Peptides against a protein of PDB entry 4PN1. Designs and how they scored, part 104

Target 1, 261 residues: chain A of PDB entry 4PN1
Amino acid sequence: KIEMNFLNKPIVPDTTKVISNFLTHYLITEPVEHVEIEAKLGTLIDLETQNRFEFPVMNETILNPEFNLRTRFESDMTASEHKYLNEFLNQAFRDSQKPGRLPFAYKHTKQVDLFYETEDNSRDKIRVSKNQSDNQVLACVKKRRVADLFLYCPNDAFDIRISISDELPVSMPSGNQQPSLTRLKDRVGYVHQEIKIDLTKTTQNDPVYDTTERHELEVEFGNIADLRDRAQKAKDGMEAPLFRRVQLFMDNVRILRREHS

## One batch from the design tools (peptide; made by RFdiffusion4, then SolubleMPNN)

Design b1_p18_5_s2 (from b1_p18_5, 12 letters changed)
Fold by OpenDDE base, seed 3:
Order: C-alpha cells, then sequence, then structure tokens
Structure b1_p18_5_s2 (fold): chain B 261 residues (1-261), chain A 18 residues (1-18)
C-alpha cells in the first residue's frame, strides 16, 4: 500500500504559511479597512547591475522584507509575453466551459484613469476611473500602498510582488480641478473561483517622454470578506481554510509565471 | 458569445507592434 508520507496526511508548503501569516497581519492584526490584495508578475532588478536579481537560491523564495537587497520591482512585460498570456488565458477560459469544470467569467474593460491632487496636497492622489466609451464613472478612490512581499522565482519567467493596498472610496473632485495625470487602460479580466486575473495594457502620455505602454498581469483575491473570515479562523486556531485559499491563489500565480513567449 | 469576445481581447492591440 502506498501512502503520501509517514503521517499519511497532506502537508502545507512553507511558502503557503509565510504568505498566510503576511496576509493575516493586514487582514486581522493591523486590519486595512478597504484592503486590496494582489500579486503582480514582473522582474526583480538588482540596482547595482541593472539586471535581474540573482540570489543564492534555486527555487521560489520569499524575500525577507527586513533586508534591503538593493532591488526594484518592474511590474511589466513585453507585448509578446503579454499577448501569449492573453492567448493562454483565453484557452483556459474555453476549457473551463466544458462539462464537469468550474467556468471562468470574463470581462473586457476600456477605461481612463484621471489622477487628481488632494486638497491637503497629500502624497496619495485621487483616482477617478471612467468608462472610455461613455465616460461613466466606475470608481473614485484614494489608493495607498501598505506593504509588499516579494517572491524571487529563478526558474520561472517572472518574479512576483504581492501587495497590500488600502483603496479608500472618496467623493469626486470638484469640477474645477484638473487632473495631474491621465492613463488609458485596456483590461481583460478573468475570474475563476473568486480569484481575479487581469491583463492590463496601460498607455500614458508623458510631457517629457514619448507615449509609453505598460503590460501588466495581476492576480487578485476577489472575495476579501471570505479571506478575512478565513484569516480570523486561522487566528482562532483553524488554519486549514486560510491555507487552502492561499494555496489556490499561489497555484494560479505559479501557473502564470511559468508562461512566456 | 464570450468566446468571440475572447478572440477580440488584448490580442488585437498587439497586431500593430508584432
Amino acid sequence: as target 1 above (261 residues)
Amino acid sequence: SASSELSLALTNSYLAKL
């Protein structure tokens, strides 16, 4: 008879535990009220070499935030890579519509983001998002970055940044205010089991530089209330529900970061 | 259909660059 291991029980990967603890902190311990939790695909760049960061590890590794490794994270990819991921996700969507599977949901959004300075001249800008076709307001928020957790992935096409943000809903800026920055976003969104996967092409006109395009892939927890409930249960001694949800999230991230053109 | 929408997703935006 074959068993899984000498306990004959599933084991939780250490990565899952570390990420779960990180999330629990900002969900329960020092709770962010309007929390957004997302992972971005990108590249850890060594500031000294300006090349991809090299660390003496051979697999997916969470970097300790307490150490300044003199890195930056570039949440971007080539148009070719982005196109490949779009095609990959389209196929995954189609396959999920087959009998016996849980289906993806899909949404395509073209929006304009207008950034406004706050009246108090705070660092955080107000972002007004509008539908590009009819100018309907989709959201008006003030977003603050709270924390980041970086995963170095030497064997994969991309490294990962998991970000905790506070997205405070705010009132619309006064009609007399002019935006300090405008961005166009073309976004295709896929949702599977309340995990959101977004491919976004952002176009920005800069007065100093030519028009720049950015290509991003984001994976987001689509049900924060459920995640917070799971985190609370973990604090109360029942960790399994949280671990399962984080594992699902990370498995989706792992699938995506291995794909490249 | 959703499948038709998928074929017209971001892919078309890359045609000018590829």
Scores: peptide ipSAE 0.024, ipTM 0.542, DockQ to the pose 0.013; fails the geometry check
Fold by OpenDDE base, seed 4:
Structure b1_p18_5_s2 (fold): chain B 261 residues (1-261), chain A 18 residues (1-18)
Amino acid sequence: as target 1 above (261 residues)
Amino acid sequence: SASSELSLALTNSYLAKL
C-alpha cells in the first residue's frame, strides 16, 4: 500500500497557493468586474545588463512584487521558437483527438486591432478588434492592466508574467475618429479544458521605424465565472477546487515554457 | 510565415473533418 505522504492527504505546492491567493484577491476581495487572467511567456530582462535577469534561485520562483528588481518583461520570442511551439501545439491538438482523450478546440483568426485615444487622453486606449476577411467587429474594449505576477524560471526557455486585466466593454469610437495605432494579428487559439492557449504573430507598421513583428504565446483562463466561483469557495474555506484549477493552469504553462527550438 | 502556414494547414485539416 502506498500513501501520498505521512498524513496521507493531498499537499498543495506553495506556488499554487501563492497564485491562488493572488487570483482570489482580484476575483473576490477587490473584484475586477471584467477580468482577464493570462500568463505570457517571455523574458525578464535586467535593465542594467539588458540580458535575462539572473536571480539566485534554482527553480520556478514567484518574484515578490514589493521589490523593485530593475527588470522589464519582454513578452516576445524568436520566430523559430514561435514556430516550434506552433508545431508542438499542433501535435498536441492531433493527439487529443484520439479516443480516450479530451479534445482541443482550435481556431485560427486573422484580425486587425485598431487603437483609439479617449477624449480625455487617458492612458487606456479603446481597442477595436476586427476580422481581416470580413471586417466583422470581434470586440471593442478598454483594457486596463491591474496587476502582474512574475515567475522567474531559470530551468526553462521562458519566464512567465501572470497578468490581471480589466477588459471593459465600451461603445465603438465615433466614425470620424482615426486610429492612433493599428496592429495585424495572426492568432491561433487552442482550448483544452477551458484553458485557452494562443499563439499570436503581431505585425505593426511604425511610421518612423520599419515594420515590427512580435511573437507571443499566452495562456488564459477560459472560464472566469467558474474560476470566480472556485475563488469564492476558497474564501469560504474550501480551497481544493481553486487549487486544482490553478494547478491545471500552471501545469499547462510549465509544459509550454519548457518547449524551445 | 512558416508558423502561419502550419496553422493554416491544421485549420484546413480540421475543417475537412467537419
Scores: peptide ipSAE 0.017, ipTM 0.532, DockQ to the pose 0.012
Fold by OpenDDE base, seed 2:
Structure b1_p18_5_s2 (fold): chain B 261 residues (1-261), chain A 18 residues (1-18)
Amino acid sequence: as target 1 above (261 residues)
Amino acid sequence: SASSELSLALTNSYLAKL
């Protein structure tokens, strides 16, 4: 017989524990009501060099948020990288449709996001999302970024930002109010085991600057209620369900951040 | 609206499956 280790018991990677604790805090301890939890692929940029930061580590590392590392996170990639990841996910989708696999779901969405200033001039803008085809309102929210957790991934094409956001539903702006900003989003979404993977091309028209285009890949927990339940159980001393879910999430992220043309 | 180039292949496949 072969055993897992000298205790013959599963062991949870430290990364999983740290992330699980991070999530538990904002799910249970100081709960965010309308929580969104996502990981974005991007690059940790050294503010001094304006290049990708080089930390003295050799593998995936969660950065301590208590330290100012003089970095910014760029949640963008090249069109070529984005196209490659789309092709990769398309193939993964096709492969998952085979017998014996759990299938991906797929959705293509084109939306316009209209940003409005708030009456109180708060920093958080109101975002009205509409379907581009029929102008149907999809959402009207005030999004607040609550917390970030950064993973430096020296061996991979991308670093990771895990973010906690609060998406508060709000009333539509007055009909006479003009948007301060408009963004077009072309999104292809893949869902596997309630983990959402979105490739988004965002086009923004600036009256002063030329149209800018961003290419983003995000991985999101698709079942927050289940995740919150798991986090509550973890807080109550049963951590395994949360650890398993976080591990699944992170494995998907790890697959994606390693993939490049 | 027209499908994007980004998702063209999969979109066609998905629509065919539906």
Scores: peptide ipSAE 0.021, ipTM 0.532, DockQ to the pose 0.012
Fold by OpenDDE base, seed 5:
Structure b1_p18_5_s2 (fold): chain B 261 residues (1-261), chain A 18 residues (1-18)
Amino acid sequence: as target 1 above (261 residues)
Amino acid sequence: SASSELSLALTNSYLAKL
């Protein structure tokens, strides 16, 4: 007979525990009311070298936010990398439609985001999202970044930023107000077991800077109510449901960051 | 261009046609 270890019990990876504690803080301890939780693929850049940050570790590592590492995170990839991931996810979608599998859902969305300054001149802008085809308003929100957790991934093409945001629904700006910024978004979205995976091409017209394109991949928790319930149970001493959900989320992220042409 | 090709791929993807 083979046993898992000398206790003959499953072991939870430390990464799962650290992320679970991070999420529990903003779900339960200091709860964010309209919380959004997402992971983005990108690159940790060393501000001194302007190259990818080099940390003295050989595997996936959560960076301590208490240390100023003099880095920035760039949530972007090349068009070829983005195309490859789209093809990869399309194949994963097709395979999931086979008998005995849990199927992906799919949605293609083209929208325009209009950003407006607030009356109090706060740093947070109001974002109005509209469908490009009929100009129907999809959302009007004020989004605030609450916290970030960075993962350095030396063996993969991308590093990871996990972000906690507060996305507050607000009333539409006054009819006479002009947007300060406009973004066009072409988004392909996949959902599997309530985990959302989005590939987004963003075109931004800046009056000062040239038109820029960005190619992003994000992974989001699709059921926050369930996640909050799991986090509460963890606070009450039952951690397993939260750990399982975080493990699922991170495994999906790990699959995606390893795929490259 | 690579960006134009991506836009076409997203717009004309197999799944987008379903």
Scores: peptide ipSAE 0.019, ipTM 0.541, DockQ to the pose 0.013

Design b1_p18_5_s3 (from b1_p18_5, 11 letters changed)
Fold by OpenDDE base, seed 5:
Parts: structure tokens; C-alpha cells; sequence
Structure b1_p18_5_s3 (fold): chain B 261 residues (1-261), chain A 18 residues (1-18)
């Protein structure tokens, strides 16, 4: 007989606890009404060197936001890395269709995002998303970034930003308003156990800068109501359901950030 | 930036709740 440890019980990693507390704050303590919670793969850049940030740690660590580390986060990857991850996820999708597995769902979407200034000249822009094929309006929202949590991952291809956002549904801009920015998005989405994994190619035309392409991978909690319920239970002293969901989310992120071309 | 200050203030509330 083999036991897990001298207590023969599961142990919760500190990373899981810290992230769970972070989420609980914005789900329950100071609740964001229309919350979006996602992790993006990217690179922490040292503002002094303009190279990847270096810290005297040997594994995944959450950076303390109380300290100004003079960093920025670049949520981008090369086209080659993006292609590799797409092929990797396609194989994972195929394998999940086998008997005895929980299957992925798959969706490919092409959309146009139109950004508009608000009448009150607020910093938050209105985003209108339309389907490229039929010009159907998919969403009209005002998105506000609420909080970020950064994970430095020295052994992996990518660092991680976990973001809390508020996505407020708003009325369509007046027909006389022109968009200040237009973005084309080609998105391949995978869903497994209500965790969303999106590969997005974004094309942007800037009047000052040449056409730029961005390649992003994001992992999102697909069931916020369930997550909020779990967070409430955690506040009430039952932490295990929240820890399990956060562990699942982070394991998916960890799988993806280890893959590279 | 104003955004950075706002985000910092929100984050400080979270840290205080740990």
C-alpha cells in the first residue's frame, strides 16, 4: 500500500491558496459584477534591460504586487510558437474524443472588434464585436481591467498574467460615431471541463504604425457562477471545491506554458 | 498613470484581505 504523505491526505500548494484568495476577493469580498477571469501567456520584460525579467528563483512564483519591480507584461508570442500550440491543442482535442475521455469542444470564430470613445470621454472604450461573415453583432461591452496577478516562470517558455476584468454590457454607439480603432480577430477556441483555451491572431491597422499581428493564448474560467459559488463556500470554511477548480485551471496553464517550437 | 494608481489601490485592498 502506498500513501500520499505521512497524513495520507492531499496537500494544497501555496500557489493554489494565493490564487484562490485573489479570486475570492474579487468574486465575494469586493465583488466584480460582470467578472471575466483569464490567464494570458507572455513575457515579463525588465524595463531597465528590455529583456525578460530575471529573479533569483528556480520555479514558478507569484510576484508580490506591493513591490515595484519595474516590469511590463507582453501578451504575445511568435507565429511559430502559436502554430505549435495550435497543433498541440488539435492533437489533444483528437485524443479527448476517444472512449473513456471527456471530450473537448471546438469553435473557430472570425470577428471584427470596433472600439469607440464614450460620450463622457472616459478611459474605457466601448467594444463592438461583429462576426466577419454576416456582420452580426456578437457583443457590445465596456471592459475595465480591475486587477492583475503575475507569475514568473523561469523554467517555461512563458510567464503568466492572471487578470480580473469587468465587462459591462452597454448600448450600441450612435450611428454617427466612427470607431477609433478596428481589430480583426481569428480565434480558435477549445473548451474542456468548462475551462476555455483560446488561440487568437489579431490584425491591427494603425495609421502611424504598419499593420501589426499579435498571437495570443488565453485560458479562461468558463463557468463564473460555479466559481463564485465555490469562492463563497471557501469564505464559509469549505475551501476544497475552490482549490480543486483553481488547481485544474493552473494545471492547464502549466501544460500550455511548457510547450514551445 | 491614473490607471496604474487605480489598479494599485485595488490590489492593496486585496493584499490587506489576505
Amino acid sequence: as target 1 above (261 residues)
Amino acid sequence: SKRSEELEAIMNKWLASL
Scores: peptide ipSAE 0.000, ipTM 0.278, DockQ to the pose 0.058
Fold by OpenDDE base, seed 1:
Structure b1_p18_5_s3 (fold): chain B 261 residues (1-261), chain A 18 residues (1-18)
Amino acid sequence: as target 1 above (261 residues)
Amino acid sequence: SKRSEELEAIMNKWLASL
């Protein structure tokens, strides 16, 4: 006979608890109305050295969000890393279609994002997203960054930024307004158990700088209503559903950040 | 320490959400 521990009860990792508490705050306590919650793979850069941030830890570590570490987060990877992850996810997709598995859903989208200044000179620009093929408007929003939580991952190729954003739907800009910025996005999306995994190639033309291409991988909670319900239940004393969902999310993130070319 | 106090403060903030 084997028991899981001396209490014979599951124990929740501190990482799961901390993230769950973080999410609950912005889901329930100070609720963001149109919340987006995503994790991006990238690199914590030390502003002093311009190299990857170094911290004296040997495993995944949530950084104190109020401690000034003099870092920036670069949500980018090389084309080769991005290609490898795409191939990896394609294989995972294929394997998930087998009998006895929960299947991935797959979607490939190409869109253009047009950014417009606001009348109030808000730092938050209006983003109009259109499908590249038929110019159909997909969304018109003002996106506000609410909070970030950074995970330093010394054993993996990537560090993680978990971001809380507010995507407020807004009216289309006036037809006489010109976009201040245009971005092309080629996005390959995978969905498994309502966790979204997106590989995105972003192209931006700058009149001063050469065309820049970014390669991003993001993991997003695909069912915010369910997550909010779980957070509310946690506040009401039943934490297990929230912990399970956060654990699932983080396990997917952990798989991805370990895979690289 | 200042760091410890800051961490405790933010944790308490988040815990209050539960």
Scores: peptide ipSAE 0.025, ipTM 0.612, DockQ to the pose 0.151
Fold by OpenDDE base, seed 4:
Structure b1_p18_5_s3 (fold): chain B 261 residues (1-261), chain A 18 residues (1-18)
Amino acid sequence: as target 1 above (261 residues)
Amino acid sequence: SKRSEELEAIMNKWLASL
């Protein structure tokens, strides 16, 4: 007979605890009303060297947000990397359709994001998202980034930024207002166990800069209400449900960041 | 909008080149 450890009970990785506490803060302690919680794959870049950040650690490490490490996060990847991840997820999708598995859901969306300046000249722009096919309004929001948590992943192709955002629904801009920025998004979305994985190709026309293209992969908690419930239970002394959900999320992130062409 | 149409055209060309 084999046991897990000398207590014969599962233990929680420290990474899971740290992330769970981070999420609990913005779900329960200082609750964000219209919260979005996502992880983006990308690269931590040292502002001094302009190369990938180097830290004296040998594995996945959550960076302490209290320290200014003089880094920026680039959420972009090459078209080749993005294509590889798309093929990988397509295969994972196919495999999940087999008997005895929990299936992925799949959705392909093409949208246009129109950004408008606010009357108060706030830093946060109004984003109107429309379906490209019929111009149906999908959302009109003012998005504020509340907090970031960075994971340095020296052994993997990508570093991770976990972001807490507030997506406040707002009224449509006046009909006479012109967008300051327009962004086209071609998004392939996969959902498994209420974890959303999106591959996005973005084309942006900047009036100052040339048209830029970006390739992004994001992993998002698809059921915020459930996550908030789990976080509340954790505050009440029952942490296991939250830890399990965070572990699932992070395992999916870990799978994706290890895949590279 | 004219901008959205222009961007769509650029994206379509890019997608076709892949």
Scores: peptide ipSAE 0.000, ipTM 0.289, DockQ to the pose 0.011
Fold by OpenDDE base, seed 3:
Structure b1_p18_5_s3 (fold): chain B 261 residues (1-261), chain A 18 residues (1-18)
Amino acid sequence: as target 1 above (261 residues)
Amino acid sequence: SKRSEELEAIMNKWLASL
């Protein structure tokens, strides 16, 4: 007989605890009403060197936001990396359809995002998303970034940004208002156990600059109500359900950030 | 930036709750 440790009980990684506390703050303590919680793959760039950030650690490390490390996060990846991840996820999708597995759901969406200035000239723009094929309105929201948590991952292809956002549904802009920015989005979405994985190709036309293309991968909590319930239970002294959900989320992120062509 | 300062303040408040 084999036991997992001298207590024969699961142990919670410190990373899981820190992230769980971070999420609990914005779910329960200072609750964001229309919260979106996502992790993006990217690169922490040192502003002084313009190279990938280097810190004296040897594994996945949550950076303390109290310290100004003079970094920026770039969520873009190469087309080749993005293609590789798409092929990887397609294979994972196929394998999950086999007997005895929990299946992925799959969705391909092509949309246009139109950004409008607000009447009060606030810094947060209104985003209207439309389906490219029939121009049907999919969403109209005002998105505000609330908080970011950065993970430096020296052994992996990508670093991670976990973001808390508030996506407030708002009324459509007036018919006389012109968009200040237009973006085309080609999104391939995978859902497994209510965790969403999106590969997004974004095209933006700038009149001054050439057409820019971005390739992003994001992982999102697909069931915020359940997550909020788990966070409340954690505040009430039952932490295990929240830890399990955060661990699942982070394990999916860890799988993806290790993949490279 | 103003945004960076606001985010830092929010994060510091969160850290103080840990």
Scores: peptide ipSAE 0.000, ipTM 0.290, DockQ to the pose 0.060

Design b1_p18_5_s4 (from b1_p18_5, 14 letters changed)
Fold by OpenDDE base, seed 5:
Structure b1_p18_5_s4 (fold): chain B 261 residues (1-261), chain A 18 residues (1-18)
Amino acid sequence: as target 1 above (261 residues)
Amino acid sequence: SASSEASLKQMESWLASL
């Protein structure tokens, strides 16, 4: 007979606890009403060297936000890396359709995001998302970034930013208002156990700057109501359901950030 | 992109709760 440890009980990783606490704050303690919670793959850049940040640690590490590390986070990857991840996820999708597995769901969307200035000159723009095929309005929201938590991952291809955002539904801009920015998105979405994995190719035309293309991978909690319920239970002293969901989320993120061509 | 300084400002309330 094999036991897990000398207590023969599961141990919760410290990373799971820290992230769970972070999420609980913005779900329960100071709740964001229309919360979006996602992890993006990218690179922590050292502002002094303009290279990937180097920190004296040997494994996945949540950076303490109290310290200004003179870094920026770039949520981008090469087209080759993005293609590899797409192929990897396609294979994972196929394998999940086999008997005895929980299947992925798959969706491919092409949309245009139109950004509008607000009347109050807020930094937060109104985003109107439309389907490229039929011009149907998919969403009209004012998105505000609330908090970021950064993970330095020295052994993996990517670092991670976990972001809390408030995505407030708002009325459509007036018909005479012109968008300040237009963004084309080609998005391939995978869903497994209510965790969303999106590969997005974004093309942005800026009248001042050259056209930029970005390749992003994001992992999102697909069931916020369930997550909020789990967070409430954690506040009430039952932490296990939240820890399990956060562990699942982070394991998916860990799988993805280790994959590279 | 996001900076570590911006992250600090955004997370002040969370940090205070620890």
Scores: peptide ipSAE 0.048, ipTM 0.581, DockQ to the pose 0.069
Fold by OpenDDE base, seed 2:
Structure b1_p18_5_s4 (fold): chain B 261 residues (1-261), chain A 18 residues (1-18)
Amino acid sequence: as target 1 above (261 residues)
Amino acid sequence: SASSEASLKQMESWLASL
C-alpha cells in the first residue's frame, strides 16, 4: 500500500494557500459586491529591458506586491499561439464528451463593447456590451479593477495575472451620448466544472492609430456564489473546500500556460 | 513604475490583513 506522505494526509501547496487567502479577503473580509475573479495568460515585462522579466526563481512563483519590481503585464499572445490554444481546447472539449468524463460546454459569442465617459468624469468608463448579431444589450457595467496577483512562470510560455474586479451594474448612458471607444470581441468560451475558459480576439478601431487586434486567454471562476460560500467556510476554519476549488482553478491555468505550438 | 505603484496600492488592504 502506498501512502501520500508520512501523515497519510493531503498537504496544501503554499501557492494554493496564498491565492485562497487573497480571494478570501476580497470575497469575505472586504467583500467586493459584484466580484469577477479571473486569471489571464500573458507576459510580465521588465520595464527596464522591455523584455520578459527575469526573476531568480526556477518555478511558478507568486510575486510579492510589496516590492516594486518595475514590471508591467501584457495580456496578449500571438495569433499562432491563440490558434494553437483554440485547437487544444477543441480537442479537450471532444475528449470530455466521452463516457466517464465530465463534459465541457461550448459557446461562441460575438459582441461589441461600447465605452462611455461618466457624467462625473470618473476614471471608470461605462461599458455597454451588445450582441453583434441583433444588438441586444448583454450588459451595462462600470468595471473597477480591485486587485492583481502576479505569478511568474519561468518554465512556461506565459505568466499569469489573477485579477479581482468589481462589475457594478449601471443605467444605460443617455441616448445622445456617443461612445468614446468601441471594441469588437470574438469570444470562444469553454466551461468545465464551472471554470470558464475564454479565448478572445479583440479588435479596436482607433481614429488616430491603426486597428489593433489582441488575442487573450482568460480563466474565470464561473460560480462566485459557491466560491464565496467556500471562502466563508475557510474564514470560519474549514479551509478544505476553498483549497480544492482554488487547486482546480490553478491546475486548469497551469495546463493552459504550458501549451505552445 | 506607475504600474507597480498602482498594483501596490490595490493590494494595500489585503497586505494589511496578513
Scores: peptide ipSAE 0.046, ipTM 0.587, DockQ to the pose 0.068
Fold by OpenDDE base, seed 3:
Structure b1_p18_5_s4 (fold): chain B 261 residues (1-261), chain A 18 residues (1-18)
Amino acid sequence: as target 1 above (261 residues)
Amino acid sequence: SASSEASLKQMESWLASL
């Protein structure tokens, strides 16, 4: 007979505890009303070297936000990396349709995002998202970044930024307003157990600069109400449901950040 | 950097809760 450990009980990874605490703060303690919680794959860049950040750690590490490490996060990857991840997720989708598995859901969206200045000249812009084919309005929101948590992943292709955002639904801009910025988005979305995985190709036309393309992969909590319920239970002394959900989320992120061409 | 400083400011409320 074998046992898991000398207590013969599951143990929660420290990363799961730290992230769970972080999420609980912005879900329960200082609750963000229209919260979006996502992880983006990208690269921590050292501003001094302009190369990928190097820190004296050997594995996945949450960076302490109390220290200014003079970094920036680039939420981008090469077209080849993005293509590889798309093929990988397509295969995962197919495999999940087999008997005995929980299936992925799939959605492909081509949209245009129009950004408008607010009447009060606030820093936050209004984003109107429309379907490219029929110009149907998909969303009109004012998005504010609330908090970021960075994971340095020296053994993987990508580092991770976990972000808390407030996406406030707002009224459409007046018909006389012109957008300050327009972006085209080609988004392929996969959903498994209410975790969303999005591959996005963004094209931006700049009048001064050449057309730029960005390739992003993000992982998002698809059921915020459930997550908030789990966070409340954690505050009430029952942490296991929250830990399990965060572990699921992070395992999906870990799978994706290890895949590269 | 401006990005790192912004991250610090964003996290102050959470850090204070620890």
Scores: peptide ipSAE 0.054, ipTM 0.573, DockQ to the pose 0.069
Fold by OpenDDE base, seed 1:
Structure b1_p18_5_s4 (fold): chain B 261 residues (1-261), chain A 18 residues (1-18)
Amino acid sequence: as target 1 above (261 residues)
Amino acid sequence: SASSEASLKQMESWLASL
């Protein structure tokens, strides 16, 4: 018989603990009411060099927010990288349909996001999302970014930003109000074990600048209620369910960030 | 960035809880 270690108990990686603690804070301790939790693939850019950030570590590392590292995160990738990831996920989808596997669900959505200024000139804009095909309102929210964790991933194609956001449902803007910004989103969504993986092409028309296109990949916790329950259990001394869920989430992120053309 | 600064401010309570 082989044992896991000299205690014969699972050991939790530090990354899992740190992320679990982070999530628990914003789920339980100071709870965000309409919380969205996502990881985006992108690049940590050194503000001084405008190149990818370099840090003296050899593996995945959560950056300590106590230190100003003079970085920005670019949640974008090339069209070729995005295409490669799409093909990769399509294959993963197909493979998951085989007997004995848990299948992916798939959804393709084209939407338009209309952004409106608030009367209070708050930094937070109202976002109205509509389906492009029938112009039906999908959501009307005021989204606030609450917190970020950054993972530097020197061995992978992408770095990671994990974000906590508050998506407050709000009433529709008045009919006489014009949007300050319009974005078209073409989103391909894959769901596996209530973890959402979205490939999004975003097109923005700027009156001054040329049309810009972004290619994003995001991984989101699809069941916040379950995650909150797990976080509560962790606060109560039962950490294993939360750790397992965070581990699953991060393993999916790790798979994706390693893929490159 | 403004986003980074906002994030840091919002995380003060979390950091204090560590």
Scores: peptide ipSAE 0.056, ipTM 0.575, DockQ to the pose 0.063

